# Peptides against a protein of PDB entry 6RGO, part 333

Target 1, 392 residues: chain A of PDB entry 6RGO
Amino acid sequence: MALKLLGFNQDATCFSVISSNKGVTIYNCDPFGKCFELEKSTSNDEELDFLVEMLFSTSLIAVVDKTIGASKRKKLKIVNTKRKATICELTFPHEIMDVIMNRKIICVVLKSDQIFVYDISCMKLLRTIDVRGEKLKSTSKFRNSEAVGDIGVRVSLSTDNNSILCYSSYSKSDKENAPLNDIVVFDALKCIQINVLPAVHQSNIVCIACSPDGMLMATASEKGTIIRVFKTIDTENDEPILVNEFRRGSRPSRISEMKFNHDNTLLACVGESDTIHIFALPVTTTEADANEDDTLQQSSHSLSSSINGLQYISKGLANRFGKIIVSKIPTQSQQRHVAYIKIPENAKYRIGFPKDTTNTIHICGEDGNYLVYSIPRNEVGPCTLVKSNTFD

## One batch from the design tools (peptide; made by RFdiffusion4, then SolubleMPNN)

Design b2_p28_3_s1
Fold by OpenDDE base, seed 5:
Structure b2_p28_3_s1 (fold): chain B 392 residues (1-392), chain A 28 residues (1-28)
Amino acid sequence: as target 1 above (392 residues)
Amino acid sequence: SEEEEKLKKLQEELKEDEEELKELEKKK
């Protein structure tokens, strides 16, 4: 049977899959087992396609049936899994491309490059963000809506109540083919733009991850060779703060998902390659009291390669559109993974970090494997398999 | 309206789920 992975929830306590025969199935991670099934509405052997966004371990899910018909692809259903009932149904003017949620906010991404921001508590529309409308004001030529290739707006939302929304936007370049290589940081509760990170990659952004607290974001382009980590809110001299630049690999490979762990110490990435990569982030030592003398020479191999060399070459031509070009860190100064997991090359995997165990990662594959790995702390190497389960 | 009833029901469900989660967090 063909499995299609939908992903983990925000705290990696559950994951969702599409089974060709059953429809949507949600699995609990611990204890491992099926907790919900949404039956397919049709007996046809058609390839099932759904969007499912979970709200942590709650009974609430957001569902979009993408299998058949333009009308279904425009409908968002809020479903109670315990009652097996639709609570709310919203209809959009365009096909739904993505749905992201936390305890406060639902964001609905449309094929029109619009983001609809809702207060979840009352399903009130707070804001419509028109990512194309900003481009159309800069570029007098309407791109005919049909020539929007497979690269749509990407979004990520903080899992906390601060509800920091990061989304990809079109660069202000007068080029008809302006890439989606800007990031906008948006307070989804207050409906205020906080920051804009221009040209964070040379090509379209295809993956974004926000940290749980919304203070960091990771970005990857269609090349997937370099991952960049930025501060979301903080700026230095009105310039974006690049915290890390990671090298996933030398060969181009699409990154499908990235996630931070709950304490912002690790970033994992997965995609079309045979390897999940885990990167260490610099621990922001809060100024905890410097008092106790314990001289344990932990040989912290400070892989703190000082990222001093990011010359934002603001080419000083005073034209109103200062293109901040994120300089490439030299390949020798790019950090590599600290840990990795080998996966089957032909299987799509999803990743999740559990809240309670900062050095554990959950992964699931379209091969029907749910795997729990321990991440090594003191050495660069493979993760250790701790638990395995199978699903169908 | 039917929409207002659906919205009210959604608010009740969200509240019940937030209470259940708080009870689970107290048992850990």
Scores: peptide ipSAE 0.026, ipTM 0.608, DockQ to the pose 0.788
Fold by OpenDDE base, seed 3:
Structure b2_p28_3_s1 (fold): chain B 392 residues (1-392), chain A 28 residues (1-28)
Amino acid sequence: as target 1 above (392 residues)
Amino acid sequence: SEEEEKLKKLQEELKEDEEELKELEKKK
């Protein structure tokens, strides 16, 4: 039976899959079991393709049917899973490429490199972000759909109510083939641009993760060899915005998904390789709760790798466009993973971090495995399998 | 059982979410 993974929800309490025979199925992680099914609308043996985004453990899902014809690929349905009813239906001018949400907003990414930002409570359009900008409206001959490979605008949204949206943008090079190698940080509630990070990679960004609190973002290029972690907001203390640089591997391999854990201490990545990598992040101690007493020498090896040479261009006026950081990312000492999981080479996997257990990771595969792993804290090594379930 | 308590908690959370969704539908 051919399974296609859609992924975990925001807190890894549920995951969604496409089954060729059944349609879309949602599983609960604990207790493990099927909680919802969207029945196949057509008897045809056509390959099923859907986007499904679930709002946490709620009865709310966003669904895009990509199976049947160009018209349905432009239609977003909001469905109540308990009522089995469509609450809202939106039609877009272009194919929907991605849908992300939190408790406050829905973002819809189109094949036109537009991001539509909605208030989830009323489905009111708050903002349309045109990532190509005004200049390219004239000369964007639709690149023939065949030669525009899998390179589009990538997005990630904070799972909290701050609703920090990170998206890939085109470099300001007037070249028709400008890479999607800039990052924009956007407050989706206030509809303001917070920050712009130019040229964070040499090639197109293919994966972005935002932390649950929106304070960190991770980026990977189409090379997938280096992962970079940035602060989304500048701290007053002239601290470097690039906080981490990780090496996944020496060979190019696409990263399909990255996620932070809920306390921003771990970053996981998965993709086309046989290995899920987990990286440790430095704990940003907010200086506030350093009450004097308990000298527990948590050897926070502050790897004070001297981040030399983020040349901030001038402290010029905080214009309506946020702080533009034009810095060469220094070649830092690239850190390796602290933990890993081996997965089958031919099976796509998705990852999720549960909220209540910072040392646990959930994974699911197109092989029909749902697996819970414990992450080692004291040593660099493999994760330990804690729970295994199968689905069809 | 611990599974029955988790299932009950999930049903309570899902009930609160239905009340919130009904309030959102009334504001349309």
Scores: peptide ipSAE 0.017, ipTM 0.447, DockQ to the pose 0.037
Fold by OpenDDE base, seed 2:
Structure b2_p28_3_s1 (fold): chain B 392 residues (1-392), chain A 28 residues (1-28)
Amino acid sequence: as target 1 above (392 residues)
Amino acid sequence: SEEEEKLKKLQEELKEDEEELKELEKKK
């Protein structure tokens, strides 16, 4: 059957799939099995397209029918899967491009580059963010909206209750075709802008991941060769803090998804390449627990020497001209992956990190494979397959 | 079994979340 992956939920306890014959199926990861099916409402041979966002392991899902020709592409349904009942239906002025949620917030991204932020507990609209309107205040010449190619606004939301929303924004450059290469960090609960990271890439941002705690953000451009990790909230002298710069590869390849693990020690990326890459993040030792266990200090020294090079370069390129050029980390200080998974060529995969096992990754493919891998500790190498299941 | 405990924990989490969903349904 033709399968289309929708992805994992926030804690990788479930994943969602579109089956051409059945509609939407949700699988539980452990124990592995079907937990919900949304039957196809129409007998037409039309290619099914859906957005499905699941709230953790709960009975709450957000559903958008994106099937071509459907007037439903502007409708968000909130569904209780146990009751098979629609709890809420919202209609938007434009096509829904993305839906993301946590326990507090639902964000709805429209084709108009608008983000609607809702309180999940009552479906009250907290904020409408107009990503185009923010730029229109700075530049009079938007070209007509019809030629905005396949690159829309990207969003990511922290899975915690702090509800840190990261979204791509248009550069303030007077160029008619300014790229989506700025990032805005937004407190979705307080409805305030916290930070702006200007020109984090040279080209459009196509993938964003927020850490579970909302303290870190990873970004990738349409080139997908470099991944940058920033602090979301913290700034140094009102400048954005670049924590890491990772090199995925030498060849351009689109990154479709990135995720942090639950302790912010790993970042995984997947896309059009035959390889899932896993990068190690520096463990920020919070000063507090430095008191007792003196013994484990020895092994961390080899990775720390490469990180100290990052702090020195931020001070030097404060160019007098007020353009916060995100200091290009020298290509020599770009870290490689610490682990990898080989996947079939042209197979679309999705990734998830389970909460309880920080060195385990869940992956699923449009080939019908659900795979659990162990990530090697203290060595650079392939991940080890621990469990495999198949789905239709 | 370990699977029965995981299923039971999943059912408990799903039960806490049913209370939040019932609050959403009551506000309609």
Scores: peptide ipSAE 0.015, ipTM 0.444, DockQ to the pose 0.037
Fold by OpenDDE base, seed 1:
Structure b2_p28_3_s1 (fold): chain B 392 residues (1-392), chain A 28 residues (1-28)
Amino acid sequence: as target 1 above (392 residues)
Amino acid sequence: SEEEEKLKKLQEELKEDEEELKELEKKK
């Protein structure tokens, strides 16, 4: 059967799939099993296409039926899974491209490069962000969204209540084909722009991940060879802080998803490659809690020796044109993965980090496999398979 | 069983989340 993966929820307690001929199925991870099924509205042998975003382990889902006609692709349904009832229906002027949520906010991304920000509690519109319109004061011709079908605005939202929204934006370049290579950091609750990271890649950004706390952001371009991690809020001399630069590989490969673990110590990435890569992040000990327990010092020493090379990143040459040239970390000092998972070639996988186990990753595949892996902390190597389940 | 305890904990979390959702529905 053709499965399409919709992904994990925010805490990796559930994942959603489209099953051919059934509709949307939501699985619980532990104990493993079906927890909800949304039947297809049509008897036709049409290829099912849905957006589904689940709010943690709650009965709340956001659903967009993309299967039939331009009209349904513009409708967002908020559904209570226990009641099997639509609580709210919203209609947008353009096709819905993405939906992301946390306990406070729903963000709806349109094909028009607009982001609609809603208060989830009342479905009140807080803001419409026009990613094109904010820069239309500059004579830059935006790419007609029709001509470059796969390159739209990308978004990521913190899973916490701070509701830090990161989105890709068009560069201020006077070039007719400005890339989506800027990042805007936005407080979705206050509706305030916090930060702008200009030209974080040379090409369009195709993947963004925000950390659960909203303090870190990972970005990948169309090349998918380099992943950059930035601070979201903090700046040095009004310049973006690059925390890490990771090398996924030497060959171009699309990254489809990235996730931070809940303590910001790991970043995982998945895509068209046969390998899920897991990278270690430096533990930023906030200086404030350094007062109490001296005993845990011994195990941290082995990873610290590789981090000392990163202090050289702060020499951002402010080039004459206000372009922050992210100082090219010499390709020799680019950190590699600390762990990996081999996946079947051409199988699409999704990733999630559970809250309770910072060294565990959940993955699911369009091959019908749900897999739990343990991540090695003391050595560079393969992850160990802990649990396996199958779904249809 | 360990699975029954996990299922019970999940049901408690789902219940707290449903109470939060019911409060959200009441604010509409």
Scores: peptide ipSAE 0.017, ipTM 0.449, DockQ to the pose 0.093

Design b2_p28_3_s2
Fold by OpenDDE base, seed 5:
Structure b2_p28_3_s2 (fold): chain B 392 residues (1-392), chain A 28 residues (1-28)
Amino acid sequence: as target 1 above (392 residues)
Amino acid sequence: KEEEEKLKKLQELLKEDEEELKELEKKK
């Protein structure tokens, strides 16, 4: 049977899959088991495709039927899983490409490079973001549906109530073929642009992750060789702050998903490669107020990661368009993974970090494996398998 | 009317789920 992975929820307590025979199934991670099933509405042997966005472990899900030939690819359904009932249905002018949500907002990404931002509490439209911008409405013929390869607007949303939305945007070049290599940081509740990071990669951005608190974002291009981590809100001398540059590998490989853990100490990435990579982030020492008292010698082995200083995005070579290209961190200062997981070749995997265990990662595969790994803190090496389950 | 009733059902659901979340946070 062909399984298709939809992914984990925001806190990795559940994951969703498409089974060709059953439709959409949601599994609980602990205790492991099926918690919801959406029955196939059609008897046709058509390859099922769905978007399913979960709201943590709640009974609320957003569903889009993306099955080929389906007129439903423009319809968002909000479903109560306990009642097995559609609460509301929204229809869009274009095909839905992605849906992301938290406890405050739903963002709907369209094939038209538009992002619709809704208040979840009343399903009121707060903002329509046109990523092509108002000036291009007259001249950009819709990229012919065939020439829109897999390159669309990418989005990520903070899982907290601050609702920081990061999205890929077209560079302000007068060229019709501008890459999606800018990042916009947007307050989705206030509907204000907070920051713009210009030309964070040389090619189109294909993967974005926002931290749970919205303070960090990770980006990867079509090459998938370098991952960059930036501050979202803070700027230094009106320039974006590059916190880390990680090297996944020397060979180009698409990254399909990235995730931060809940304390911003780890970044994981997965994609077309046989390896999930886990990177360590510098612990921002919040100055804990040094209240005076007691002697407990918790040997905090400070991983003295030499924080080689905040690499200013130096005023690097103005490209032919006058935009500052993010200065490449010298290849010698590019950090490698601290941990890894080997996965079957050609198996698609998804990743999630549980909230309560910052050194644990959940993974699931289209091979029907749900796996829990422990991440080593004190050494560079493989993750240790802690638990395994199978699903159909 | 039908859309207002659907929106009311959504608000009731979100309230039920927020109460369940507050009970889970008290057990931790």
Scores: peptide ipSAE 0.028, ipTM 0.625, DockQ to the pose 0.726
Fold by OpenDDE base, seed 4:
Structure b2_p28_3_s2 (fold): chain B 392 residues (1-392), chain A 28 residues (1-28)
Amino acid sequence: as target 1 above (392 residues)
Amino acid sequence: KEEEEKLKKLQELLKEDEEELKELEKKK
């Protein structure tokens, strides 16, 4: 059967799938089983396309039917899964491209490069962010909408109540075809811009992840060879703080999803490659008081790679051609994965981190596999399969 | 009226789910 993965919820307790024969199915991860089904409204063998965003393990889901007709692609339904009832329906001026939520906020991304920010408690519109309209204020010509292809605005939202929204924006370059290579950090509750990270990649950003606490963000471009991790709020000398630069690979490969674990110690990425990569983030040792005593020689080989080089992404050296060149972070500071999972090359996978087990990752594939892996703590190597289930 | 009633049902649902989450957190 053709399966299409929608992804995990925020805490990886559930995942959603489109089955061509059934419609949308939500699975519980533990105990593993079907917890909700949205039946196919049409008997036609049309390819089903949906967006489904679940609010943690609650009965609240946001659903967009993208299968048939331009009118349906503009409708967001808020559904109670326990009652099997539509609570609210919103209609947008343009096709919905993405929906993300936490306990406070729903963000709706449109094909128009608009982000609608709602208070979930009352479905009140707090803000419309016009990512294209910000470019009008710069002398740069609009990208003709026809040349955008698959390159839209990307978003990620913190899963906490602080509701830090990270989104891709167009660079202020005078080029007609300015890339979506800036990041804006936005407080979705206060509706204020907190930070702007200019030209974080040379090409369009295709994947963003915000940490659960909103303090970190990861970015990947169309090349998918380098992942950059930044602080979201903190700046040093009014410059963005680059925390990490990770090398996924030498060959270009699209990254489809990235996620932080709940304690910001790990970043996972998945995409078109045969490998899920897991990177260790340097734990900023909070100076916990060095109280003296207990001699336990646990040889925690802390992979304290002393990244002594906080490389300031100095304001891009304006090369003679007005290109903001992100200063080439010396290739010596590029870290490799600490762990990996091999997956089938032709199967799309999604990733999730459970809240209670920081060294565990959940993955699911369009091959019908739900897999739980243990991440190695003290060595660079493959993850260990702990649990497997199948779905159809 | 109909939108206000839908909004009220959404608020009731969110409250039920917040109470269920608080009870789960107390059992840990």
Scores: peptide ipSAE 0.026, ipTM 0.595, DockQ to the pose 0.708
Fold by OpenDDE base, seed 1:
Structure b2_p28_3_s2 (fold): chain B 392 residues (1-392), chain A 28 residues (1-28)
Amino acid sequence: as target 1 above (392 residues)
Amino acid sequence: KEEEEKLKKLQELLKEDEEELKELEKKK
């Protein structure tokens, strides 16, 4: 049976899948089991395609039927899973490409490179962000949307109530083919642009992750070899702060998903490779707790390699066109993964971090496996499988 | 009218879900 993964919810308590025979199924992670099913409305042998975003462990889901005809692909349904009822329906001028939400905001990404920002409590439109329209104002010709079918606007939203939205934008280049290699940081509640990170990669950004608190973002390009982590809000001399640069691998591979854990200590990455990579982030000690002089001299030489997070102040060489080129961290200072999970080749996997266990990762595959792994903290190595379940 | 009733139902559900989340957080 062909399974298609939709992903985990924000806290990895549930995940959603498309089964060709059943339609959309939502599974609870613990206790493991089916908690909701959206039956296939059509008997046609059409390949099922859906967007489903679940609001945490709640009865609220956003659903887009991408299977049948141009009209349904433009409809967002808000569904109560307990009542099995559609609460709200919104129709858009263009196909829906992505839907993300938290407790306050729903963002709808269209094929037109528009982001519609809604207040979830009243489904009121707060803002339409026209990622293309910003480029028009900068005299740069649009790419004809037809020629680059797989490269659209990417978005990520903080899971907290601050509702920090990170999205990819077109660089201000006089070239007709400007890449989607800028990041905009947007307060989705206040509808204010907070920051712009220019040219964070040389090619189009294909994956973005926002931290749960919205203070960090991770970015990956089409090459998928380097992951960059930036501060979202904070700037140094009006320049973007690069916190980390991770090397996933030497070979190009598409990254499909990245996620931070709930305490911003880990970043996980999954994609077309046989390996889920987990990277350690330096704990941002807020300078405030440094004052407790607990002088306990216990000299235990634990080789805590304090990876002194060298804040590489990216001295942006303003090129002749005023573009900040994020200084490449020297290849020798690129951090490797601290942990990894081997997955079947060509199996698509999704990742989630549970809130309660910062050293645990949930993964699910189109192979029908739901797996829970423990992440090693003190050594670089493989994750340990703790729990496995199967679904269909 | 019909949109206002749908909106009211959405707001009721979001409140029910915020209460359920607060109860789950109290059981930890």
Scores: peptide ipSAE 0.026, ipTM 0.622, DockQ to the pose 0.754
Fold by OpenDDE base, seed 2:
Structure b2_p28_3_s2 (fold): chain B 392 residues (1-392), chain A 28 residues (1-28)
Amino acid sequence: as target 1 above (392 residues)
Amino acid sequence: KEEEEKLKKLQELLKEDEEELKELEKKK
């Protein structure tokens, strides 16, 4: 059967797939099994396309039928999976491109480059963000909407209650082809813009990940060779703080998804390449727990010696136009992966980090494999397969 | 009336999630 992956939920306890014969299926990860099925409403041999966002392990899902020719591509349904009942239905002026949620907020991204921010508790619209409207105030020329290729606004939301929303925005260049290479950090609860990271890549941003706590964000461009990690809220002298710059590879390859683990110690990326890459983030020692006196002298040859070179505080070269360009970390200071998983070249995979095990990663493929890997802690190398299941 | 009943059903689901989380935290 042709499978299409929708991805993991926020805590990687479930994943969603489209089966060509059945419609949407949600699987539980542990114990492994089907927990919900949404039957196909149409008898037509049309290729099914859906957005499904699940609220953690709850009975709440957001569903959009994106099937080609469907008038439903503008409709968001909130569904109770236990009762198989529609709770709410919203209709938008444009096609829905993405839906993200946490326990407080639902964000709906439209083909118009608008982001609708809702309070989930009452489905009240808190704000409409018009990413194009911000660009049009800077550039007098309406480009016809038809020439907006496959590169739309990208979003990521923190999984915590702080509800930090990161989205891609158009650079304030007078060029009609301004890339989506700025990032806006937004408090979705207060409806306040917190930060703007200008020109984080030279080309369009195609993937964004927010950390679970909303304190970090990762970005990748259409080249997918370099991943950058920034602080979301904190600034140094009103300049964006670049925490890490990772090299995924030398060859261009699209990154489809990135995820932080629950404690912000790991960043994983997946895409069109045969390899899932896992990067280590520097552990920010919070000074608080320094008081327990436990004398265990274990000579951890900490890999700490190679991390010291990354104190290149990117002195923003203020270009002559007062625009802070995030300076590239020197190629010598670019970190590599600490772990990897080999995957089939032709199979799309999705990734998730479970909350309870920071050194475990869940992956699922359009090949019908659900796999659990252990991430090595003290060595650079392949992940170890711990569990495997199949689905159809 | 119908929108208020839909909204009430949404609030009941969010409350069920908060109760399930508190039960998981008590088992750790």
Scores: peptide ipSAE 0.029, ipTM 0.626, DockQ to the pose 0.650

